# Designs tried in a protein design run: peptides against a protein of PDB entry 3J47. Part 69

Target 1, 121 residues: chain A of PDB entry 3J47
Amino acid sequence: IRLTNQLKSLKGLQSKLKDVVEYLDKVINKELPINHTILGKLQDVFNLLPNLGTPDDDEIDVENHDRINISNNLQKALTVKTNDELMVIYISNLVRSIIAFDDLIENKIQNKKIQEQRVKD
Target 2, 26 residues: chain B of PDB entry 3J47
Amino acid sequence: NAQYHLLVKQGDGLLTKLQKYGAAVR

## One batch from the design tools (peptide; made by RFdiffusion4, then SolubleMPNN)

Design b2_p19_1_s1 (from b2_p19_1, 10 letters changed)
Fold by OpenDDE base, seed 1:
Structure b2_p19_1_s1 (fold): chain B 121 residues (1-121), chain C 26 residues (1-26), chain A 19 residues (1-19)
Amino acid sequence: as target 1 above (121 residues)
Amino acid sequence: as target 2 above (26 residues)
Amino acid sequence: DLDELLSKMNELLSKIKSL
């Protein structure tokens, strides 16, 4: 039962990571804004990840120590990878916000120049 | 990690400057 | 200035692409 749940959680996480990567690619390509729902679901997955590595206290057999270390290293690697993905999303949004504000400021400057010219004519 | 934090810090600095400029143009 | 802001934005974009 535990291996099947870990495999399902890993497949779910892998699918979610794929969706996040695909979303990141669309964000990098300037096609879509951040989906806050995806971010919230990712945070929920991260908050649940620490619980995937807790052995229920009932099987202290020495062969599990290497598997626990591999699981903890994989969990750390997945946490780092998704932090990096969230970071790329954050930067991409920051850049989009900067571009949008820059365009807004330029448009306001141009509109002021047009109004000043109309008052002089 | 460190390169990313530097990039975020630079982006936040740019956003702050952009906000100040937008307030001065109003 | 707007031009300085654009220059810094381009610098940030270049750093993002180098990661």
Scores: peptide ipSAE 0.373, ipTM 0.871, DockQ to the pose 0.069
Fold by OpenDDE base, seed 5:
Structure b2_p19_1_s1 (fold): chain B 121 residues (1-121), chain C 26 residues (1-26), chain A 19 residues (1-19)
Amino acid sequence: as target 1 above (121 residues)
Amino acid sequence: as target 2 above (26 residues)
Amino acid sequence: DLDELLSKMNELLSKIKSL
């Protein structure tokens, strides 16, 4: 029962990661805005993943240990890849926030100059 | 990893400078 | 000050594109 739940959770994570990658590609291509709810759910899944990978010590056949090590290496590689993808999203959002803030500052400076000219006339 | 952490740190530094500039223009 | 911030932002964008 536990191994089937772990495999189902891993397949669910893989499907969700694929959905996140497809969403990221659409955001990179400027087709869709960033969905904070997908990002939050992904973070929650990653915070729960280390807790799903602790085998209860009592009856692991050697074949299960190699499959668990391969699964843990794949989960670690997928975790690193997803961390890198989340990091690219974070930087992209940070850059967009910087650009939007710069435009707001420039608009405020222009509005102040227009008000100063109207007071001199 | 190291190049990414450097990039994040530089971005945070720019956000802090933009916030200070926005407060000075108010 | 604003021009320096824009220059630094462009530098960060260039670094992001180089990754």
Scores: peptide ipSAE 0.328, ipTM 0.861, DockQ to the pose 0.069
Fold by OpenDDE base, seed 3:
Structure b2_p19_1_s1 (fold): chain B 121 residues (1-121), chain C 26 residues (1-26), chain A 19 residues (1-19)
Amino acid sequence: as target 1 above (121 residues)
Amino acid sequence: as target 2 above (26 residues)
Amino acid sequence: DLDELLSKMNELLSKIKSL
């Protein structure tokens, strides 16, 4: 039950993320007008992502164009890293669930064998 | 990416086998 | 086969550790 619900939630998130990417690609390609409501909600999601680009307030005037590319690359790299970490955690929990289920099956088989021996005596 | 997709696919295969085994032991 | 399942699980664990 818990694992199935997590898998369902993760599949739902994956589908929604795919729809968002497909929408963003269509907007980038100018195939669709920017839906301000969807873009606003996406901006809210990105703003709720920890601001991975507070430059430490240490001084240097260097042109606004490189900061946007570095912040986007850092945010992308950290989003990828966070995704990879979450995926490792997910797989680790899956494996733990598999081990626990294997042990449960083995215990059930042993209990059945003990009951079958008691009926023969 | 490719190694990750392979791991996920193998994990799904194990989960499916585990579900079948759990259903047979019920 | 439970042994085959365990073997595949160990293979997955080994691959996870290699990431």
Scores: peptide ipSAE 0.324, ipTM 0.859, DockQ to the pose 0.155
Fold by OpenDDE base, seed 2:
Structure b2_p19_1_s1 (fold): chain B 121 residues (1-121), chain C 26 residues (1-26), chain A 19 residues (1-19)
Amino acid sequence: as target 1 above (121 residues)
Amino acid sequence: as target 2 above (26 residues)
Amino acid sequence: DLDELLSKMNELLSKIKSL
């Protein structure tokens, strides 16, 4: 049950992420008008991402275009890192669920053996 | 990527076996 | 078999640790 729910939640997240990408591609291609509410929520998601690109205020002279590209690359790198960490957590929870189920099966087998022994006495 | 997908596939195979075993013990 | 399941679980754990 728990593992099936986690897999369903992950599939749901993947579907939602795909829908966001498809929406962004349509906005970039000018097929759809910019929805300010979706853009605001996306900005909130980006603002909840750790601020990866406040350069300490001391280097004023890197061209704004290179800063945006570096910030996007760092944000991408940390999005990938976060995805990898979430994947490791998912697998770890899967393995823990397997161990717990194995222990439950072993306990049930032992309980059956004890009950069979009590019926023979 | 490929190693991750292989690991997930092996995990799913183990879960399927575990489910079969749990059904046989019930 | 339970032992085969345990062996596969240990194999998966070893692969996770090697990543």
Scores: peptide ipSAE 0.346, ipTM 0.864, DockQ to the pose 0.136

Design b2_p19_1_s2 (from b2_p19_1, 11 letters changed)
Fold by OpenDDE base, seed 2:
Structure b2_p19_1_s2 (fold): chain B 121 residues (1-121), chain C 26 residues (1-26), chain A 19 residues (1-19)
Amino acid sequence: as target 1 above (121 residues)
Amino acid sequence: as target 2 above (26 residues)
Amino acid sequence: ELDEILSEMNKLRELINSL
């Protein structure tokens, strides 16, 4: 149940992110007018993202293209790290579920043996 | 990547054995 | 059968601890 809900929530987030990308592509292609309310919320989401490379304010001479590439590389590294952490959590929950099921089987076998002994007495 | 796929395969093998055992105990 | 499951569980635990 918990793992299925996490997968459903992640799939819902992925769908919502896709809808945002499709909206941005339509705005770039001039197919839709710029909605300032959506842009404001998107800006709030980007501001809540961990600062994906403020270069320390001490080098004024990196062309805007290199800053975007560095930000994309840091975002990719953070995404990989987050995926690895989620993977470890998933495996840990899988193993816990297996152990709990093994303990339930053993408890059922023991209870069956106790009932069989009580019927012989 | 390779270690992850190995871990998943071992977990799936254990789950399959556990399901068979749970069916035999039922 | 139970001992085989416990053995596979221990192997899986060892593999997790090696990561």
Scores: peptide ipSAE 0.380, ipTM 0.845, DockQ to the pose 0.106
Fold by OpenDDE base, seed 3:
Structure b2_p19_1_s2 (fold): chain B 121 residues (1-121), chain C 26 residues (1-26), chain A 19 residues (1-19)
Amino acid sequence: as target 1 above (121 residues)
Amino acid sequence: as target 2 above (26 residues)
Amino acid sequence: ELDEILSEMNKLRELINSL
């Protein structure tokens, strides 16, 4: 139940993120006007994201091209790290679910054996 | 990537066996 | 069947511990 709800919530988030990307692409391509309400909520989401791509305002004249590559590399590294952490959590929950299921099966087998013995006595 | 796919494949194998066994014990 | 599940679970645990 809890894992199913988390997976459903994550799928819902993924769908919404996809819709946002598709909307942003249409706005960039000038196919749709900027909706200020959607943009405001999107800006709030970006402000709640850890600063994955604002270099600290420390005044070092490094060419704009290297800053974009560093920001993309940092964002990619953090995305990979987060994916690896989520993977470890997923596997740990999978193993726990398996152990709990094995214990339930063993308990059911034992209960069946006890009932069969009581019918023979 | 390769380790991830191996891990997912092993987990899926175990889940499949667990589902079959749970159905047989029912 | 239970022994096969336990064996696969142990293999999965070993793979997790190797990460």
Scores: peptide ipSAE 0.368, ipTM 0.841, DockQ to the pose 0.122
Fold by OpenDDE base, seed 4:
Structure b2_p19_1_s2 (fold): chain B 121 residues (1-121), chain C 26 residues (1-26), chain A 19 residues (1-19)
Amino acid sequence: as target 1 above (121 residues)
Amino acid sequence: as target 2 above (26 residues)
Amino acid sequence: ELDEILSEMNKLRELINSL
């Protein structure tokens, strides 16, 4: 039962991760603003990933050692992939913040030039 | 990993320059 | 200074597009 729930949760995570990637591609392409809800869910998934790999201490049969190693390797691979996605989100936010700041600076420079022109007239 | 750290570092550098410029234009 | 920021922004954009 627990393994089936972990597999179902992992499939659900993989689907959500795909949706996040598709959303990130749209954000990179400037088609959509960054959705903080998606970012929050991705962080929650990342924080829950370590807990998905805790076998209850009570069924350490020797056949589980290879399965635990596979689960830990898969969890590490998913952690790396999730970090890469969070990273793309962070960069997209950073670039958007930079563009917005540049526009604000340009607007301020223009407003200053207009005020200087009005004082000379 | 390395390309990302480079990209983040470059973005942080740009943000820092933009903040300095924004402070100088104030 | 603004032109330098714009140049760095363009470099950052190129780096993002190379990922």
Scores: peptide ipSAE 0.412, ipTM 0.855, DockQ to the pose 0.070
Fold by OpenDDE base, seed 5:
Structure b2_p19_1_s2 (fold): chain B 121 residues (1-121), chain C 26 residues (1-26), chain A 19 residues (1-19)
Amino acid sequence: as target 1 above (121 residues)
Amino acid sequence: as target 2 above (26 residues)
Amino acid sequence: ELDEILSEMNKLRELINSL
């Protein structure tokens, strides 16, 4: 029950994340108007990501465009790397859950065989 | 990307078989 | 059925180890 619920929750999260990405792609492509409520929640999710790039509030100089592109590339590279790491962790946890469930089933079969043998004796 | 989708597909297949088996052993 | 699940699990493990 708990494992099945975690798996269902994780599949639900994956589906919801896919829907969010598809929504973001449609917003980027200007196919849908920007929903401020969805953007606010996404901003909250991104604000829960470690702030990789507060330059201290000293010097409004127009050279920020290349540094913003470098910080966006670093943030993008770190987002991709973090996504890949989270993916590896997800897969590893999935496999561990599958192995643990297989062992549980095998133990249940063995217990059933032992019980059937005790009824025949 | 392609290897990841293949891995996810294989994992989902295994999971479906495991669910069917868990239901049959109940 | 169990042997088939074990075979699929081993294939998944091999696929993970190939990453």
Scores: peptide ipSAE 0.361, ipTM 0.828, DockQ to the pose 0.177

Design b2_p19_1_s3 (from b2_p19_1, 10 letters changed)
Fold by OpenDDE base, seed 2:
Structure b2_p19_1_s3 (fold): chain B 121 residues (1-121), chain C 26 residues (1-26), chain A 19 residues (1-19)
Amino acid sequence: as target 1 above (121 residues)
Amino acid sequence: as target 2 above (26 residues)
Amino acid sequence: ELDELISKMNELLRKIKSL
């Protein structure tokens, strides 16, 4: 049950991420008008991501184009890191569920052996 | 990516075997 | 940590196959 719910939640998250990418691609291709409410929520999600690029405001003269590329690379690196961490957590929970089920099977086998011994006495 | 997919497939295979064992012990 | 988790999973696979 718990593992199936985690897999379902991960599949739901993957579907939602795909829908966001498809929406962004349609906006880039000018097939859909920019929905300001969706853009605002995306902007809130990006603002809840740790601020990956306040370079200390002490050098005012690096062209805006290079800052966007550096910010995108750092956001990509942290998205990859977060995906890897979530993957490790998922696998760890999978293995813990398997161990707990193995222990449950062993305990049930032992209890059955104890009951069979009590019926022979 | 490929190593992750392999690890997930191995985990799913193990889970399926474990479910069969749990059904046989029942 | 990941390698240890894979090792534990393989050990469990072996135990389940031996029962």
Scores: peptide ipSAE 0.323, ipTM 0.863, DockQ to the pose 0.063; fails the geometry check
Fold by OpenDDE base, seed 3:
Structure b2_p19_1_s3 (fold): chain B 121 residues (1-121), chain C 26 residues (1-26), chain A 19 residues (1-19)
Amino acid sequence: as target 1 above (121 residues)
Amino acid sequence: as target 2 above (26 residues)
Amino acid sequence: ELDELISKMNELLRKIKSL
């Protein structure tokens, strides 16, 4: 139950994130007007994300193009790291669920054997 | 991506077998 | 750590197949 709910929530988040990306691509391509309400909520989400793209306020005159590439690389690296960490947590929870279920099955088999022996005595 | 999908597929396959076994032990 | 977890999962898969 808990794992299924987490997976459902994660799938729901993934779907919403995909819809946001598709919307942003259409806005970038000028196919749709910017919805200010969606953009405001998206800005709030980005502001709640750790500032993955502000290099600390040290005045180094790196051309705007290199800043965008470094920001995108850092954001990508942190996204990959977070995905790997979430994957490890998911696999760990899966393994724990499997062990707990294996133990439950073994306990049930043992209880059945004990009950069958008591009926023969 | 491909390794992640492989791991998830293996885990889902394991869970499915475990569920079938748990149903057979009932 | 991840490789160890994968190894444990594969071992559990093997055990479940043997039941």
Scores: peptide ipSAE 0.298, ipTM 0.858, DockQ to the pose 0.064
Fold by OpenDDE base, seed 5:
Order: C-alpha cells, then structure tokens, then sequence
Structure b2_p19_1_s3 (fold): chain B 121 residues (1-121), chain C 26 residues (1-26), chain A 19 residues (1-19)
C-alpha cells in the first residue's frame, strides 16, 4: 500500500513537473506572463522532494530497492533538469531587468545632457 | 549548487551596481 | 544559451563600470 501511494505521488509530481515545464517554456517564449506563485510552489515541492524519497529502511526487498534507486535517480535527474531550467529563467529575467535599467540610465544621462546644452544656448 | 550560487551572486552584484549608478544619476 | 546570457551580463557589468 505505501509503495503504490509513493509511485502514484511520484507520477502525479512528474505530471505536475511537465505542466510547469510547459508553462515555463511559454513564459520564456513570451506567450504568458511569469506567475511567481507557480514558481514559489515549485520551489516548495523541490524542497520537500528529498523528504518524500526515504521510506524507512526496515522491510524493502532488494528488487524494490533497485526500482526505488532508479526512481530516485530519475527523480533526482528530473529535479536537476528542472532546477537548471528555473535557473535559466531566473538569469534571463535578471538580464532583462538589467538591460531595461541600463536603458533607463542611458536615457536619463541623455536627457541631462540635452538640458545642460539648452541652458548654455 | 556552487556554480548556481556563484551565478546568482554575480547577478545580485550587478543589480547592486546598477542601483548605485541609478542613484548617482538622480 | 546560458553561456550567451552570462556573456551579455558580463558586457552589461563592463558598460556600467565604464559609466
């Protein structure tokens, strides 16, 4: 019963992770705005994932241990992949914000130069 | 992990410099 | 893509330092 619930939870998480990836791809492509609530909930899920992968050591048959290890490795690989995707999105947004702020600073400098020239004329 | 934290730290450092510059241009 | 983004960030850092 516990193993079936863990497999079902893992499959549900995989489906949700796929939905998040599809959402993140749409956000990267500017098809949808970034939803910070989805990002926060995803981070919470990832922070809780290490605690979901340890069934108490006391009665797992060796054959289930290999399947659990493969599932944990796949989950870890999916976690790493999604963390990398979230990182790319974070950096992309950071760089966009920096570019926009740089353009604002340059526009302000140009406006000051124009005003100084108008006072000298 | 370490590379991620380094990259985030570099981004935060850039934002801080950008904020200081924006304040000096005011 | 990530390396290109890092390169753009470094270029912006250089521009901000030169202003």
Amino acid sequence: as target 1 above (121 residues)
Amino acid sequence: as target 2 above (26 residues)
Amino acid sequence: ELDELISKMNELLRKIKSL
Scores: peptide ipSAE 0.334, ipTM 0.862, DockQ to the pose 0.050
Fold by OpenDDE base, seed 1:
Structure b2_p19_1_s3 (fold): chain B 121 residues (1-121), chain C 26 residues (1-26), chain A 19 residues (1-19)
Amino acid sequence: as target 1 above (121 residues)
Amino acid sequence: as target 2 above (26 residues)
Amino acid sequence: ELDELISKMNELLRKIKSL
């Protein structure tokens, strides 16, 4: 029962991680707008991942300790890497939105100046 | 974590200022 | 790449403050 539940949880995590990557690729490609609520929930999931991978210390035989430590360190490193990638994507989209809005403001200012010149002539 | 929250906060502050400017130019 | 994005964001912040 315990081993089957761990395998199911790992498969569920793998599926969610795939869905995250697919969502991030769509956001990078500008196919979808960045959803702050989805991004926040993804960050919460990643912050909980280190805690979900700690089996309660009370029953692990000493001979597997090195493999478990390496796996936990790799999972932490992958979590940090994924958080950094998410951050880069978020900032990239934020900067793009700011540039596009700045260009829109400048275009409106120029159009207003052109209209004021036409009324004065 | 702390650097990420700082960067997000700076970005949100910039976006808010840009929104206020766009509303004043409209 | 991240440092370049931060630099662009800071430049945009400066431009918005000057308008």
Scores: peptide ipSAE 0.353, ipTM 0.869, DockQ to the pose 0.053

Design b2_p19_1_s4 (from b2_p19_1, 12 letters changed)
Fold by OpenDDE base, seed 3:
Structure b2_p19_1_s4 (fold): chain B 121 residues (1-121), chain C 26 residues (1-26), chain A 19 residues (1-19)
Amino acid sequence: as target 1 above (121 residues)
Amino acid sequence: as target 2 above (26 residues)
Amino acid sequence: ELDKLISEMNELLQKIKSL
């Protein structure tokens, strides 16, 4: 039950993220006008994301092109790291569910054996 | 990447066996 | 069959711990 709910929530989040990306691509391509309400909610989501791209306010005049590449590389590296961590958590929860299911199966087998012995006595 | 895909494949194999075993004990 | 499942689970756990 708990894992099924987490998987459903994660699938819902993934679908919403896909819809957001598709919307942003249409806005970038000027196919749709910017919806200020969607943009505001997206901005709130980005503000709740750990600040993956505030340049530290250390004034060093490195040309704007290298800052964008470093920010994109850091954001990509942190996204990859977060994905790897979420993956380890997912696998760990999967293994815990397997253990709990094995224990439940073994308990059912033992209970069945005890019932079969009581019917023979 | 490759080590991850191998790990996922092993987990899926284990889940499939667990599902079969749970159906046999039912 | 259960013992084989437990063994495969333990192997998976060891792989997770090695990451």
Scores: peptide ipSAE 0.370, ipTM 0.852, DockQ to the pose 0.115
Fold by OpenDDE base, seed 2:
Structure b2_p19_1_s4 (fold): chain B 121 residues (1-121), chain C 26 residues (1-26), chain A 19 residues (1-19)
Amino acid sequence: as target 1 above (121 residues)
Amino acid sequence: as target 2 above (26 residues)
Amino acid sequence: ELDKLISEMNELLQKIKSL
């Protein structure tokens, strides 16, 4: 049950992220008008992302194109790191669920043995 | 990547064994 | 059989900790 709910939640998050990407692609292609409410929520998500480099104010001479590429590379690196961390958490929860199920099986076997002994006495 | 896929595969194998054991104890 | 399962689980836990 717990693992199935986690997998369902992760699949739901993946679907929602895909819908956001598809929406952004349609906005870029001018197929849909910019929805200010969706854009505001996306801006809030980007603002909740740990500051993807304020480049320390000491290099005034990086052309705006290079800043966008550096920001995209750092965003990609942080996205990969976050994905790896979520993955480790997922596997750790899988293993914990396996341990808890093993302990439940052992407890059931012990309870059955105790009940069989009480019927013989 | 490869180490992760191996870890997932080992976890899936263990889960399958655990399910078989749980069915045998039921 | 159960002891083998516990051993395999512990090996997986050690492998997760080594990542």
Scores: peptide ipSAE 0.387, ipTM 0.859, DockQ to the pose 0.108
Fold by OpenDDE base, seed 1:
Structure b2_p19_1_s4 (fold): chain B 121 residues (1-121), chain C 26 residues (1-26), chain A 19 residues (1-19)
Amino acid sequence: as target 1 above (121 residues)
Amino acid sequence: as target 2 above (26 residues)
Amino acid sequence: ELDKLISEMNELLQKIKSL
């Protein structure tokens, strides 16, 4: 039961990570806005990942120490990778907001110049 | 990590300048 | 001032592409 649940969780995480990468690519390509609901659910999954590695305390076998260390290292690596993905999303949004605001400022400057020209004529 | 934090800091600085410019054009 | 902001934005974009 436990091994099957770990494999299912890992497959679910892999699928979600793929969906995040595909979403990131669409975000980098300016094709889609950020879905904050997807990001929130991803963060929740990552906050739950530490708890998915805690065994129910009832089997002391000394051979599990290497497996626990590998699991913790993999979880840490996955957390870092996701942090990096969330970072790319954040920066991509920041850049989009900057471009959109720049265009709005330029449009205001142009509108002001047109209005000043109409008052001079 | 460090390169990212530098990039975020640069982006936040740019956003702050953009906000100031937008307030001056209003 | 706007041109300077565009330049800083382009520098940020190049830095993102270099990651």
Scores: peptide ipSAE 0.413, ipTM 0.862, DockQ to the pose 0.070
Fold by OpenDDE base, seed 5:
Structure b2_p19_1_s4 (fold): chain B 121 residues (1-121), chain C 26 residues (1-26), chain A 19 residues (1-19)
Amino acid sequence: as target 1 above (121 residues)
Amino acid sequence: as target 2 above (26 residues)
Amino acid sequence: ELDKLISEMNELLQKIKSL
């Protein structure tokens, strides 16, 4: 029963990760705004993932140790991949904010030059 | 990892310069 | 100073695209 739930949770996580990647690509391409709710739910899933791998101590068959290590390694690999994706979003948002602020500064400089010219005329 | 941390550090440096420039243009 | 900031931003964008 536990292994089937872990596999179902992993498939659900993989599907959610794919949906996040597709959402990220659309946000990078400026097709959609960032959904903070998807990002927050993803972070919550990742924070809960380490807790989904703790077996309650009452039936450790030694044959499950390799499967637990594989599931933990795959979970760790998925966590790293999603961290990398979240990082790409964070950087893309940072760059977008920098560009928008640069444009605001340039517009302010132009407005100041126009005002200085109007005071000299 | 290392390339990413370097990229984030460069972005933070750029943001800091942008904030200083925005304060000087006020 | 602004031109230097734009150049650094473009370098950062190129580095993101190379990832």
Scores: peptide ipSAE 0.390, ipTM 0.855, DockQ to the pose 0.069

